# Designs tried in a protein design run: peptides against a protein of PDB entry 6A30. Part 3

Target 1, 150 residues: chain A of PDB entry 6A30
Amino acid sequence: AQDADNVLQPIMDLLDSNLTLFAKICEKTVLKRVLKELWKLVMNTMERTIVLPPLTDQTMIGTLLRKHGKGLEKGRVKLPSHSDGTQMIFNAAKELGQLSKLKDHMVREEAKSLTPKQCAVVELALDTIKQYFHAGGVGLKKTFLEKSPD

## One batch from the design tools (peptide; made by RFdiffusion4, then SolubleMPNN)

Design b1_p8_3_s3 (from b1_p8_3, 5 letters changed)
Fold by OpenDDE base, seed 1:
Structure b1_p8_3_s3 (fold): chain B 150 residues (1-150), chain A 8 residues (1-8)
Amino acid sequence: as target 1 above (150 residues)
Amino acid sequence: SPWAKKVL
């Protein structure tokens, strides 16, 4: 549990910040589309991260977060004008695009079989992320989250 | 966070 939480916490913090923002600025249909793309990205990233031995994922995710998080600190969030909301979506999409680039730098080392402990951590992580994307029913449908990423 | 509060 604690190991899963430690690995997921940076991702969850990023997702929480971004999803909170998107929920404020996006219409429900747009939000659902963003959530679906985020879900696909997260699942694809996890699939690759699971196949890779634990690179200090905290460092890579933390470095991506730190490199972009420095830009958000200074501005006392005035309620973004409609123009600012579009720019925020664009910036968030750019950040997501960088998460995709991180995916490209993750050299597919040969799929070493996960230990039973690692499998349990991954399962717990997946369940946590599914719950997070479901968000008590305001996010993605359970039936969508239970489908394997194609 | 408002999002986390919806999950909990």
Scores: peptide ipSAE 0.184, ipTM 0.792, DockQ to the pose 0.315
Fold by OpenDDE base, seed 4:
Structure b1_p8_3_s3 (fold): chain B 150 residues (1-150), chain A 8 residues (1-8)
Amino acid sequence: as target 1 above (150 residues)
Amino acid sequence: SPWAKKVL
């Protein structure tokens, strides 16, 4: 449990910050689309983190999402005008779309056999992320989350 | 999470 929490905490903090922003600026239908793309990204990243050395991709996601967070200087959060919010969503969607294409270029290295303990941590991590994306029924449907290639 | 609390 604690190991899963330690692995998930940086991802959850990042997701919470971004999803909190998107929930404020997006209509429910748009938010669901964003959640679906984020879910695919998270699943693809977890799959890669299992196959590839864990440190590089966490740093890359953290760096990609921190690069967009650095524009939030300590100053007066001017509510982005409706135009600025749309452009930010478009840019974020474009970057997410490029990250999905990165799937095709990553050689399927043979999944390094995880120890049973590592498998249990990954399963717990996946369940926690599924619960987070479901958000008590406000987020993604359980049936959509369970159909993801675990 | 703050997101879950805001969406819920």
Scores: peptide ipSAE 0.180, ipTM 0.791, DockQ to the pose 0.557
Fold by OpenDDE base, seed 5:
Structure b1_p8_3_s3 (fold): chain B 150 residues (1-150), chain A 8 residues (1-8)
Amino acid sequence: as target 1 above (150 residues)
Amino acid sequence: SPWAKKVL
């Protein structure tokens, strides 16, 4: 549990900030669409992290998130204009999308089979992320999350 | 966070 929480915490902090913002500025149907795109992006990032061991280093995920997170300091959340909200969604998608480009710079270490401990951490991580995107029924439906290729 | 409060 603790190992999964430590790996996920930087992603959850980023998602919490962005999803809280999107929930305030987006209509329900728009929010659902944004959540679906973020879900696909998170699943693609996790799949690559499982297949590419060097992305599992907390330092790399934390450093990538920290390098881009410097812009969200103390500014009183002025209700972003429609243009500012779109730019924030684009920036969040770009930040998570840069995790996908890391593939081209990472030496493909041979895909080591996950140890039973690593499998248990991945299962717990997936359950935590599914719960986070479901958000007590306000977010994505469980049936949509369960049909995602694990 | 309003989002975290819905998950916990």
Scores: peptide ipSAE 0.183, ipTM 0.788, DockQ to the pose 0.305
Fold by OpenDDE base, seed 3:
Structure b1_p8_3_s3 (fold): chain B 150 residues (1-150), chain A 8 residues (1-8)
Amino acid sequence: as target 1 above (150 residues)
Amino acid sequence: SPWAKKVL
């Protein structure tokens, strides 16, 4: 559990910030689409992180997440005007696009067989992320999350 | 966060 939390925490912090933002600014239908794309991105990133040696990827993801997370200056959360909301979506989409590019820089090293312990950590991580995206029924449907290629 | 609060 603790190992899964440590691996997930940087991703969860990013997701929490982005999903919180999207939940505030997006209509339900747009939010669902954004959640679906984020889910795909997260799943693809996890798949690559699982297939790649875990040590180099945490530093790259953590460094990218830390570079983007430092931009959240304590600036007074003025409710962004509609224009600011669009710019925030654009910035978030740009950040997601950079995460997608990070995906392309993740050199697919040979899939080392995960140890049973690593598999268990990944399963716990996936369950946690599924719960996070489901958000007590406010987010994505369980059936969608379960049908996503595990 | 409001999102985390819905999950927790």
Scores: peptide ipSAE 0.184, ipTM 0.793, DockQ to the pose 0.305

Design b1_p8_3_s4 (from b1_p8_3, 4 letters changed)
Fold by OpenDDE base, seed 1:
Structure b1_p8_3_s4 (fold): chain B 150 residues (1-150), chain A 8 residues (1-8)
Amino acid sequence: as target 1 above (150 residues)
Amino acid sequence: SPWAEKVL
């Protein structure tokens, strides 16, 4: 549990910040589309991360977060004008694009079989992320989250 | 956070 939480916490913090923002600025249909793309990205990233021995994922995710987080600190969040909302979506999409680039730097080492402990951590992580994307029913449907990413 | 609060 603690190992899963430690690995997921940076991702969850990023997702929480971004999803909270998107929920405020996006219409429900747009939000659902963003959530679906985020879900696919997260699942694809996890699939690759699971196949790779735990690289210090905290360092890579933390470095991606740190590199972009420095830009958000200074501005007292004035309620974004409609133009600012579009720019925020664009910036968030750019950040997601960088998560995709992180995916490209994850060299597919040969799929070493996960230990039973690693499998349990991954299962717990997946369940946590599914709950997070479901968000008590305001996010993605459970039936969508239970489908394997094609 | 408002999103995390919806999960809990």
Scores: peptide ipSAE 0.216, ipTM 0.807, DockQ to the pose 0.312
Fold by OpenDDE base, seed 4:
Structure b1_p8_3_s4 (fold): chain B 150 residues (1-150), chain A 8 residues (1-8)
Amino acid sequence: as target 1 above (150 residues)
Amino acid sequence: SPWAEKVL
């Protein structure tokens, strides 16, 4: 449990910040579409983190999403005008789209056999992420989350 | 956070 929490906490903090913002600025239908794309991205990243050395991709997702967080200087949160929110969504969607294309360039290395302990940590991590994306029924449907993104 | 509050 603690190992899964330690691995997930940086991702959850990042998702929480972004999803909280998107929930405020997006209509419910748009939010669901964003959640679906984020879910695919997270699942693809988890799959790669199991297959590839864990350190590089966590740092890359953390770095990609932190690079956009650095623009929030401590200054007066002007409510982004409707135009500014749309541009931020467009930029985020463009970056998510580029990350999906990165799927095609990553050679499917043979999945390194995880130990039973590592498998249990990954399963717990996946369940926690599923719960987070479900958000008590406000987020994605359980039936969607239980389907393989493949 | 409003999103975390919906999950907890």
Scores: peptide ipSAE 0.221, ipTM 0.811, DockQ to the pose 0.320
Fold by OpenDDE base, seed 3:
Parts: C-alpha cells; sequence; structure tokens
Structure b1_p8_3_s4 (fold): chain B 150 residues (1-150), chain A 8 residues (1-8)
C-alpha cells in the first residue's frame, strides 16, 4: 500500500489539481470527455511506467510534474472570467499535450516481468486511480473504467 | 481539494 501511494502521489496530485479545475470550469459532458482523455493518458503512462524500469520514469514524471506544479503561485484564486477559464483549459490541454509528448520520449524498454509484489502494487494503484476517476459517481462510470484495457 | 474530497 505505501509503495503504491508513493508511486501514485505525484500523479494523483497532478490529477487532483487538473480534475478539480476541470470540474469547476467544464460542463458535465465536457468534463466526461476530459476525464476519458485523462484516463487514457494515465493508463498509457502507467502501462509505460510498468513496462519501463521504475527509476528513470519517476524522475522524469516527477520533474515534469514539479516544473508544472511550481507555476501554481498562491495567486488569489480570482474566479477566472470565461476568457481565463478558456485559457486555463488551453494551458491544461497544452500540459496534457506535453505529457503526451513525454509518452513518446519514454523509450519502451523490454518488458521486464514484474515481480508478484510489483504486480500487487500496480493493481492497488490501478484500483486507486479507478476510484479517483469514478469520484463517488461524479466522474467516469465504473463500467467505462473496467472496460479500459488494464 | 474538491475532487479529492469526492473520492475520500
Amino acid sequence: as target 1 above (150 residues)
Amino acid sequence: SPWAEKVL
């Protein structure tokens, strides 16, 4: 459990910030689309992180997450005007696009067989992320999350 | 966060 939390925490912090933002600024239909794309991105990133040696990926993801996370200055959360909301979506989409490009730079090294312990950590991580995307029924449907390629 | 609060 603790190992899963340590691996997930940077991703969860990013997701929490982004999903919280999207939940505020997006209509339900747009939010669902964003959630679906984020889910795909997270699943693809996890799949690659599982297939890649864990040590290099945490530093790259952590460095990218840290570079983007430092931009949240304590600036007074003025409710962004509709224009600011659009710019925030654009910036978030640009950041997601950069994460997608990071995906392309993740050299698919040979899938080392995960140890049973690593598999268990990944399963717990996946369950946690599924719960997070479901968000008590406000987010994505369980049926969608379960049908996503594990 | 409002999203985390919905999960917890």
Scores: peptide ipSAE 0.216, ipTM 0.807, DockQ to the pose 0.306
Fold by OpenDDE base, seed 5:
Structure b1_p8_3_s4 (fold): chain B 150 residues (1-150), chain A 8 residues (1-8)
Amino acid sequence: as target 1 above (150 residues)
Amino acid sequence: SPWAEKVL
């Protein structure tokens, strides 16, 4: 549990900030669409992290998130104008999209079979992320999350 | 956070 929480905490902090913002500025149907795109992106990032060992280093995920997170300092959340909200969604998508480009620069180490401990951490991580995207029924439906390729 | 409060 503690190992999974330590790996996920930087991603959860980023998701919490972005999803809280999107929930305030987006209509329900728009929010659902944003959640689906973020879910696909998180699942793709996790799949690559499992298949590509160098992404499992907390330092790389933390450094990628930290390099882009410098802009969200203490500014009183003025209700972003319609243009500011679109730019924030674009920036969040771009930041997460840069995780996809990391694939082209990472030497594919041979796909090591996950140890039983690593499998248990991945299962717990997936359950935590599924709960986070479900958000007590306000987010994505469980049936959508369960049909996503694990 | 309003989002975290929905998960806990």
Scores: peptide ipSAE 0.216, ipTM 0.804, DockQ to the pose 0.306

Design b1_p8_4_s1 (from b1_p8_4, 3 letters changed)
Fold by OpenDDE base, seed 3:
Structure b1_p8_4_s1 (fold): chain B 150 residues (1-150), chain A 8 residues (1-8)
Amino acid sequence: as target 1 above (150 residues)
Amino acid sequence: SSWLELAK
């Protein structure tokens, strides 16, 4: 859906910028780890945004960073709490909060169930993000992307 | 220039 694209594009642009920075400063193995953590962050943000009641972006970001930020401390390049890299992740997570706008395009008839149309939009968005992270094979493996981020 | 290029 065009609406999904409009919401996702700015987020993806930000992610691309952030990943570009990480790619410059991280070894390939560390970069892969960063990708995995960002994937988890994205997935969790989407799940919370779509399934859970609205939370403040700050609360969601804080929770997600506390949960997943530890993974970025491994390897040669570590991301301390106040590093520029950490701040960028924070900003990325903040931008991911814009995914909440997808709700505005999803007329929910029932409290916790998505209509078939809404499901289709979510599936499209998810597929788009998966493709982005896969990046034609240079990013994350499809097998990883298809597994639970937990 | 982009992370995609750097990841190659």
Scores: peptide ipSAE 0.343, ipTM 0.882, DockQ to the pose 0.523
Fold by OpenDDE base, seed 5:
Structure b1_p8_4_s1 (fold): chain B 150 residues (1-150), chain A 8 residues (1-8)
Amino acid sequence: as target 1 above (150 residues)
Amino acid sequence: SSWLELAK
């Protein structure tokens, strides 16, 4: 569990920052749509991570995210002015784009079989991310999370 | 507050 948490922590921090921003500026229906798009992005990233075990290392993921990401500060996002809000949305979109770049980086790596330990970590990581997006029922439905985003 | 708190 600790290994899975460590692997996901950088991604979770990015998601928390972005979703906090979107939750403040979007209506609930729009927020749900944003959640679905983020889910697809995360699942695509996880799929590549499963195929490419070296990227399941927390150090690798953290390094990639830090290299590309100018993460939003943790905390309650204050309501910005119109101009400030536009810049914040732009920054959030840029951060999400960095997750896409992570996927591209994964494609450049060589695929290999997972060890039993890596399989266990991936399973725990998937469960954790599903729970996160479900958010006790206020997020995405379990039925949606259990379906392939492909 | 996290989005989790805002969504509740």
Scores: peptide ipSAE 0.341, ipTM 0.880, DockQ to the pose 0.505
Fold by OpenDDE base, seed 2:
Structure b1_p8_4_s1 (fold): chain B 150 residues (1-150), chain A 8 residues (1-8)
Amino acid sequence: as target 1 above (150 residues)
Amino acid sequence: SSWLELAK
């Protein structure tokens, strides 16, 4: 547990910093949307980092944002005046390039197959991130977190 | 305050 926490702490701190900023400038409904998009981004990034060959952070972020970013443009009038929501998420995603290093900490082997120990670490990491986004019930719903980030 | 506190 301590190993997973040590690996995740920098990412969690970064997320907390960004979300704190968003929480100050966004309405609750916008913040919820940001949380959902960040969740999707984090999950997809982790999945790709573990399963796929190493990609550049820019390429990975671009691919993820193309998939998820279109949903932010439609009907979002209550965005912060200084930044488009999509741009904000893009910037956050760029900063979250640290997620690419998670592979180095969790999966040292280049093989796509995970050992039982590695699987346990991944599961623990996922649980930790889920708990973080759930935030004692004030964040994302557990049912949402348990679904695939499509 | 953390985002958690702000989100409450």
Scores: peptide ipSAE 0.335, ipTM 0.880, DockQ to the pose 0.560
Fold by OpenDDE base, seed 4:
Structure b1_p8_4_s1 (fold): chain B 150 residues (1-150), chain A 8 residues (1-8)
Amino acid sequence: as target 1 above (150 residues)
Amino acid sequence: SSWLELAK
């Protein structure tokens, strides 16, 4: 449990910061679309982490979110102007879209063998992420989260 | 406010 938390906490903190920004500048429908794209990105990255060198893919999500989270400080999100916010959303959507499609172009390698303990950590991590995106019902639907992102 | 609070 602690290992899963250690892995996920930095990602979740970054997601919270960025989603807070998006929630302030986007209507609910747009926010839902952002959540869906982020979910796909996270799930695809998790899958690749098992198959491919883990550090590169984890860094990719962090880099993407940090790039668009300019001015995000711990506990504070600077609200950009309307024009600035629109441009940020556009750029984020473009990058997220490209990354989601990258899966289709990557050569599928054999998954690395995981120990039972590592498998348990991955399962717990996945459950935690699902709960996070569900957000007590205000986020994504459970039925959507249980389906393959493919 | 967090995004969770704003999404409610």
Scores: peptide ipSAE 0.332, ipTM 0.881, DockQ to the pose 0.460

Design b1_p8_4_s2 (from b1_p8_4, 6 letters changed)
Fold by OpenDDE base, seed 4:
Structure b1_p8_4_s2 (fold): chain B 150 residues (1-150), chain A 8 residues (1-8)
Amino acid sequence: as target 1 above (150 residues)
Amino acid sequence: TSWEKLAK
């Protein structure tokens, strides 16, 4: 459980930051579409991370998050002027683009067989992420989450 | 989560 939390926490923090922004600026239908795309991205990234040595990716995700985390100053939620909203969308899109680049750098190495312990951690991680995206019913449907993103 | 509250 602790190993799963250590792997997931950086991803969850990134998702929380981005989804909070999108939830504020997007209509519910648009937000649902964003959730679907993020789900696909996360699932594809996890699939590749399982094939790659897990330690290098945690460091990369952590480093990417640390570089961007400096910008979340606790500053006064000024109502974004129309110009501020556009800049926030641009910044969010840039962050999502960096996640896509991370996907491209994940070289398909031959799937090393996971130990039973590693399999259990992955299963727990997947369940946690599914619950996160479902969000008590306000997010994605369970039927969508149980289907292969491929 | 914070976004769940906003999405409700």
Scores: peptide ipSAE 0.354, ipTM 0.891, DockQ to the pose 0.461
Fold by OpenDDE base, seed 5:
Structure b1_p8_4_s2 (fold): chain B 150 residues (1-150), chain A 8 residues (1-8)
Amino acid sequence: as target 1 above (150 residues)
Amino acid sequence: TSWEKLAK
């Protein structure tokens, strides 16, 4: 547990910074939407990093943004423009390039096949991230987190 | 986390 936490802590700090920004500028319903998009981004990045190691972080982010690029819905709160919102997500995704460190810890060798030990680490990491996004119930629902974002 | 406090 401690090893996974140590690996994820920098990513969690980055996520916390971004989510704090969004929480300040977004109404709750909009924030929930942002959380969902960020969740998809994180899951996609992790999947690509683990399953497709040869892909660069930038390539993963670019592919994800092309596939999932949607404007932020305007609520009662003054929100960034569509372009600004997309850029913010892009910046968050770029910063999530720190997930490369997770790759280094989970996959010593550029082998697509994970050892049982590596599988256990991945499972623990996923559980930690799910707990983080759930945030004691103020974040995303567990039922949503347990489903594939694909 | 800091954002959790804001979201509550």
Scores: peptide ipSAE 0.346, ipTM 0.886, DockQ to the pose 0.659
Fold by OpenDDE base, seed 1:
Structure b1_p8_4_s2 (fold): chain B 150 residues (1-150), chain A 8 residues (1-8)
Amino acid sequence: as target 1 above (150 residues)
Amino acid sequence: TSWEKLAK
């Protein structure tokens, strides 16, 4: 559990920051679309990271999201003016696009077998992320989360 | 989460 938490916490913090921003500036249908794209991105990145050995404590996802999320100043996001909101959406879209491109550059290494411990961590991580995206029903539907993003 | 409150 602790290992999963260590891996997930940076990702969750980043996701929470971004989703908070999106929730503020997007209407519900747009937010749902953003959630779906983020879910796909996270799942695909996790799949690749799992296949690629170094589960370094800083998941590539966290680093990627952090590198691209640097534009979100740690500061109290003053509710951006309407103009600021639009720019934030564009920036977020750009960031998502960059994450997608990075995905394409990740070398598909042959699926290495995970140890039972690693499998347990991944399963826990997946469950946690699913719960996070479901958000008690205000997020993505369980049926969507149970399907492969592919 | 913080965003859940906003998404309601």
Scores: peptide ipSAE 0.343, ipTM 0.887, DockQ to the pose 0.598
Fold by OpenDDE base, seed 3:
Structure b1_p8_4_s2 (fold): chain B 150 residues (1-150), chain A 8 residues (1-8)
Amino acid sequence: as target 1 above (150 residues)
Amino acid sequence: TSWEKLAK
């Protein structure tokens, strides 16, 4: 459980920051679309993380996510004017795009079978993320979350 | 979370 929390915390912090931004600037229908895209991104990232040895990824993901997370706190999130909102979306999209680059830096080591402990951590992580995206019903539908993102 | 409050 603690290992799962340590792995998830940086991702959750990043997601919370980005979703908070999107929730402020997007209409509900647009927000749902953003949530769907983020869900796909997270699932794809997790899939790659599972296939890749988790130990090297924690330090790199943690360091990359820590560097980006600190940058968002200092900006007085004034409700950006419409022009500022577009720039913020662009910046957020750029930050999310950096998550895709994180995907490229994950050296495909040979897919080692997950240990039972690793499987348990992944299951817990998936459940936590599903709950996070569902957000008590204000987020994505459970039926959507249970489907393959592909 | 903060965004959940905003989405309500």
Scores: peptide ipSAE 0.352, ipTM 0.890, DockQ to the pose 0.609

Design b1_p8_4_s3 (from b1_p8_4, 4 letters changed)
Fold by OpenDDE base, seed 3:
Structure b1_p8_4_s3 (fold): chain B 150 residues (1-150), chain A 8 residues (1-8)
Amino acid sequence: as target 1 above (150 residues)
Amino acid sequence: SSWMELAK
């Protein structure tokens, strides 16, 4: 749907920029870990944006970063620098705050429940993002993407 | 140059 494309384009541009950056600077195993963490971040942000009442983007991002940023540090992932990698993810997460814009199109302020049309848009958006993370098989596995990020 | 291109 055209509506889905309009909503997704800014997010996809952001994801493309970040994933491109990570692909360039990360070794394969590190990249996979980064992709997994980014996927979790995206999914959690989408879920919160759709399900939870309007939290400030800053609050959502801060909470997500505190939860997921620790995961990368514990793994001693060989990022170019641990601080730089974490900072990049942090920056990516800040930018992913733009995912809140999905709310404007997907969630009517008055209705806690999505309309059938909104559900369809969310499904299309989710499918598109999954495909993007899968990247024809070079990214994350479909089985991973289909599982709960929890 | 892009994620999708790098994935090809």
Scores: peptide ipSAE 0.386, ipTM 0.881, DockQ to the pose 0.683
Fold by OpenDDE base, seed 1:
Structure b1_p8_4_s3 (fold): chain B 150 residues (1-150), chain A 8 residues (1-8)
Amino acid sequence: as target 1 above (150 residues)
Amino acid sequence: SSWMELAK
């Protein structure tokens, strides 16, 4: 749905940029660990965003990600040297860490029940993100994605 | 290439 796309696009852009980078520079085991931590972060962020602020057609996540997410330049960056790669991971991690800081900017509103429409959007969003993290089987396992991020 | 493309 268009609503889900609008909500997800900012986070998906950020995820795509970061995961693309990580896939290029990380060893497989490291990549898996990064994916797991990122998944946890995303799920926790979404949970808080859903529970605390009402899902407006423009999710606070999307707005906050657009505002604070300096996406990694989509430029074909040459494979950095080992030192550069480490720094890039650090920078990417820092950028991802800003997702956590988004929580601090979220206005604590009383938890309101989601409308059926909002629920549908959330479900679609979750499915999309799960598929993205799974990446046809090369990413996270389905069993992992179906478990609580805690 | 995107993450999804790299994953293929």
Scores: peptide ipSAE 0.392, ipTM 0.884, DockQ to the pose 0.679
Fold by OpenDDE base, seed 5:
Structure b1_p8_4_s3 (fold): chain B 150 residues (1-150), chain A 8 residues (1-8)
Amino acid sequence: as target 1 above (150 residues)
Amino acid sequence: SSWMELAK
């Protein structure tokens, strides 16, 4: 459980910051659409991280998230103008998209089959992220989260 | 308030 938390914490911090912001600035229908797109992006990133680089590169995800996360300092979220909100969504998507590009720069280690421990960590990670996107029923529906994003 | 707190 602690290993899963260490792997997920940088992603969860990024998600919490972005989803909190989107919840404040987006109308409910727009928020739902943003959540769906963000879910697809997260799932695609996780799939690529699991299938191509082994979970050993926790440090790279954390470093990439830290480099881009410096801009969300404590500034009183002035209600961004419509233009500012769009730019923030774009920046969030870009940050998550860069996680996928990091894969191309990671030395393709030979696709090793996940160990039982790694499988357990991935399962816990997926459950945690699903629960977070569901948010007690306020977020995405369980049926949507259980379907393959493909 | 976090996303999870807003959902409660």
Scores: peptide ipSAE 0.391, ipTM 0.881, DockQ to the pose 0.689
Fold by OpenDDE base, seed 4:
Structure b1_p8_4_s3 (fold): chain B 150 residues (1-150), chain A 8 residues (1-8)
Amino acid sequence: as target 1 above (150 residues)
Amino acid sequence: SSWMELAK
């Protein structure tokens, strides 16, 4: 459990920051679309992290996302005017698009066999992320989360 | 409020 928490915490912090922002600025239908795309991205990243050497990519995704998160100073987020919100969505979409391109550069290395303990940690991590995206029914549907993103 | 708080 502690190992899963250590692996998940950076991802969860990132997701919480982004989803909180999107929930505030997006209409419900747009939010659902964003959630679906983020879910696909997370699942694909996790799949690759399991297959690829784990440490370099997690640090890179965490670093990329932290570098962009540092600009949210604790200050009173004035409700950005409609124009500011649109620009933030555009920037977020651009960043997500760059992450999707990173997908294309990640060479499928041969899946390293995980130990049973590592498998259990990954399963727990996946369940936690699924629950987070479901958000008691406000987020994505369970049926969607249980399907392969492919 | 966090995502989880907003979802509650």
Scores: peptide ipSAE 0.395, ipTM 0.885, DockQ to the pose 0.664

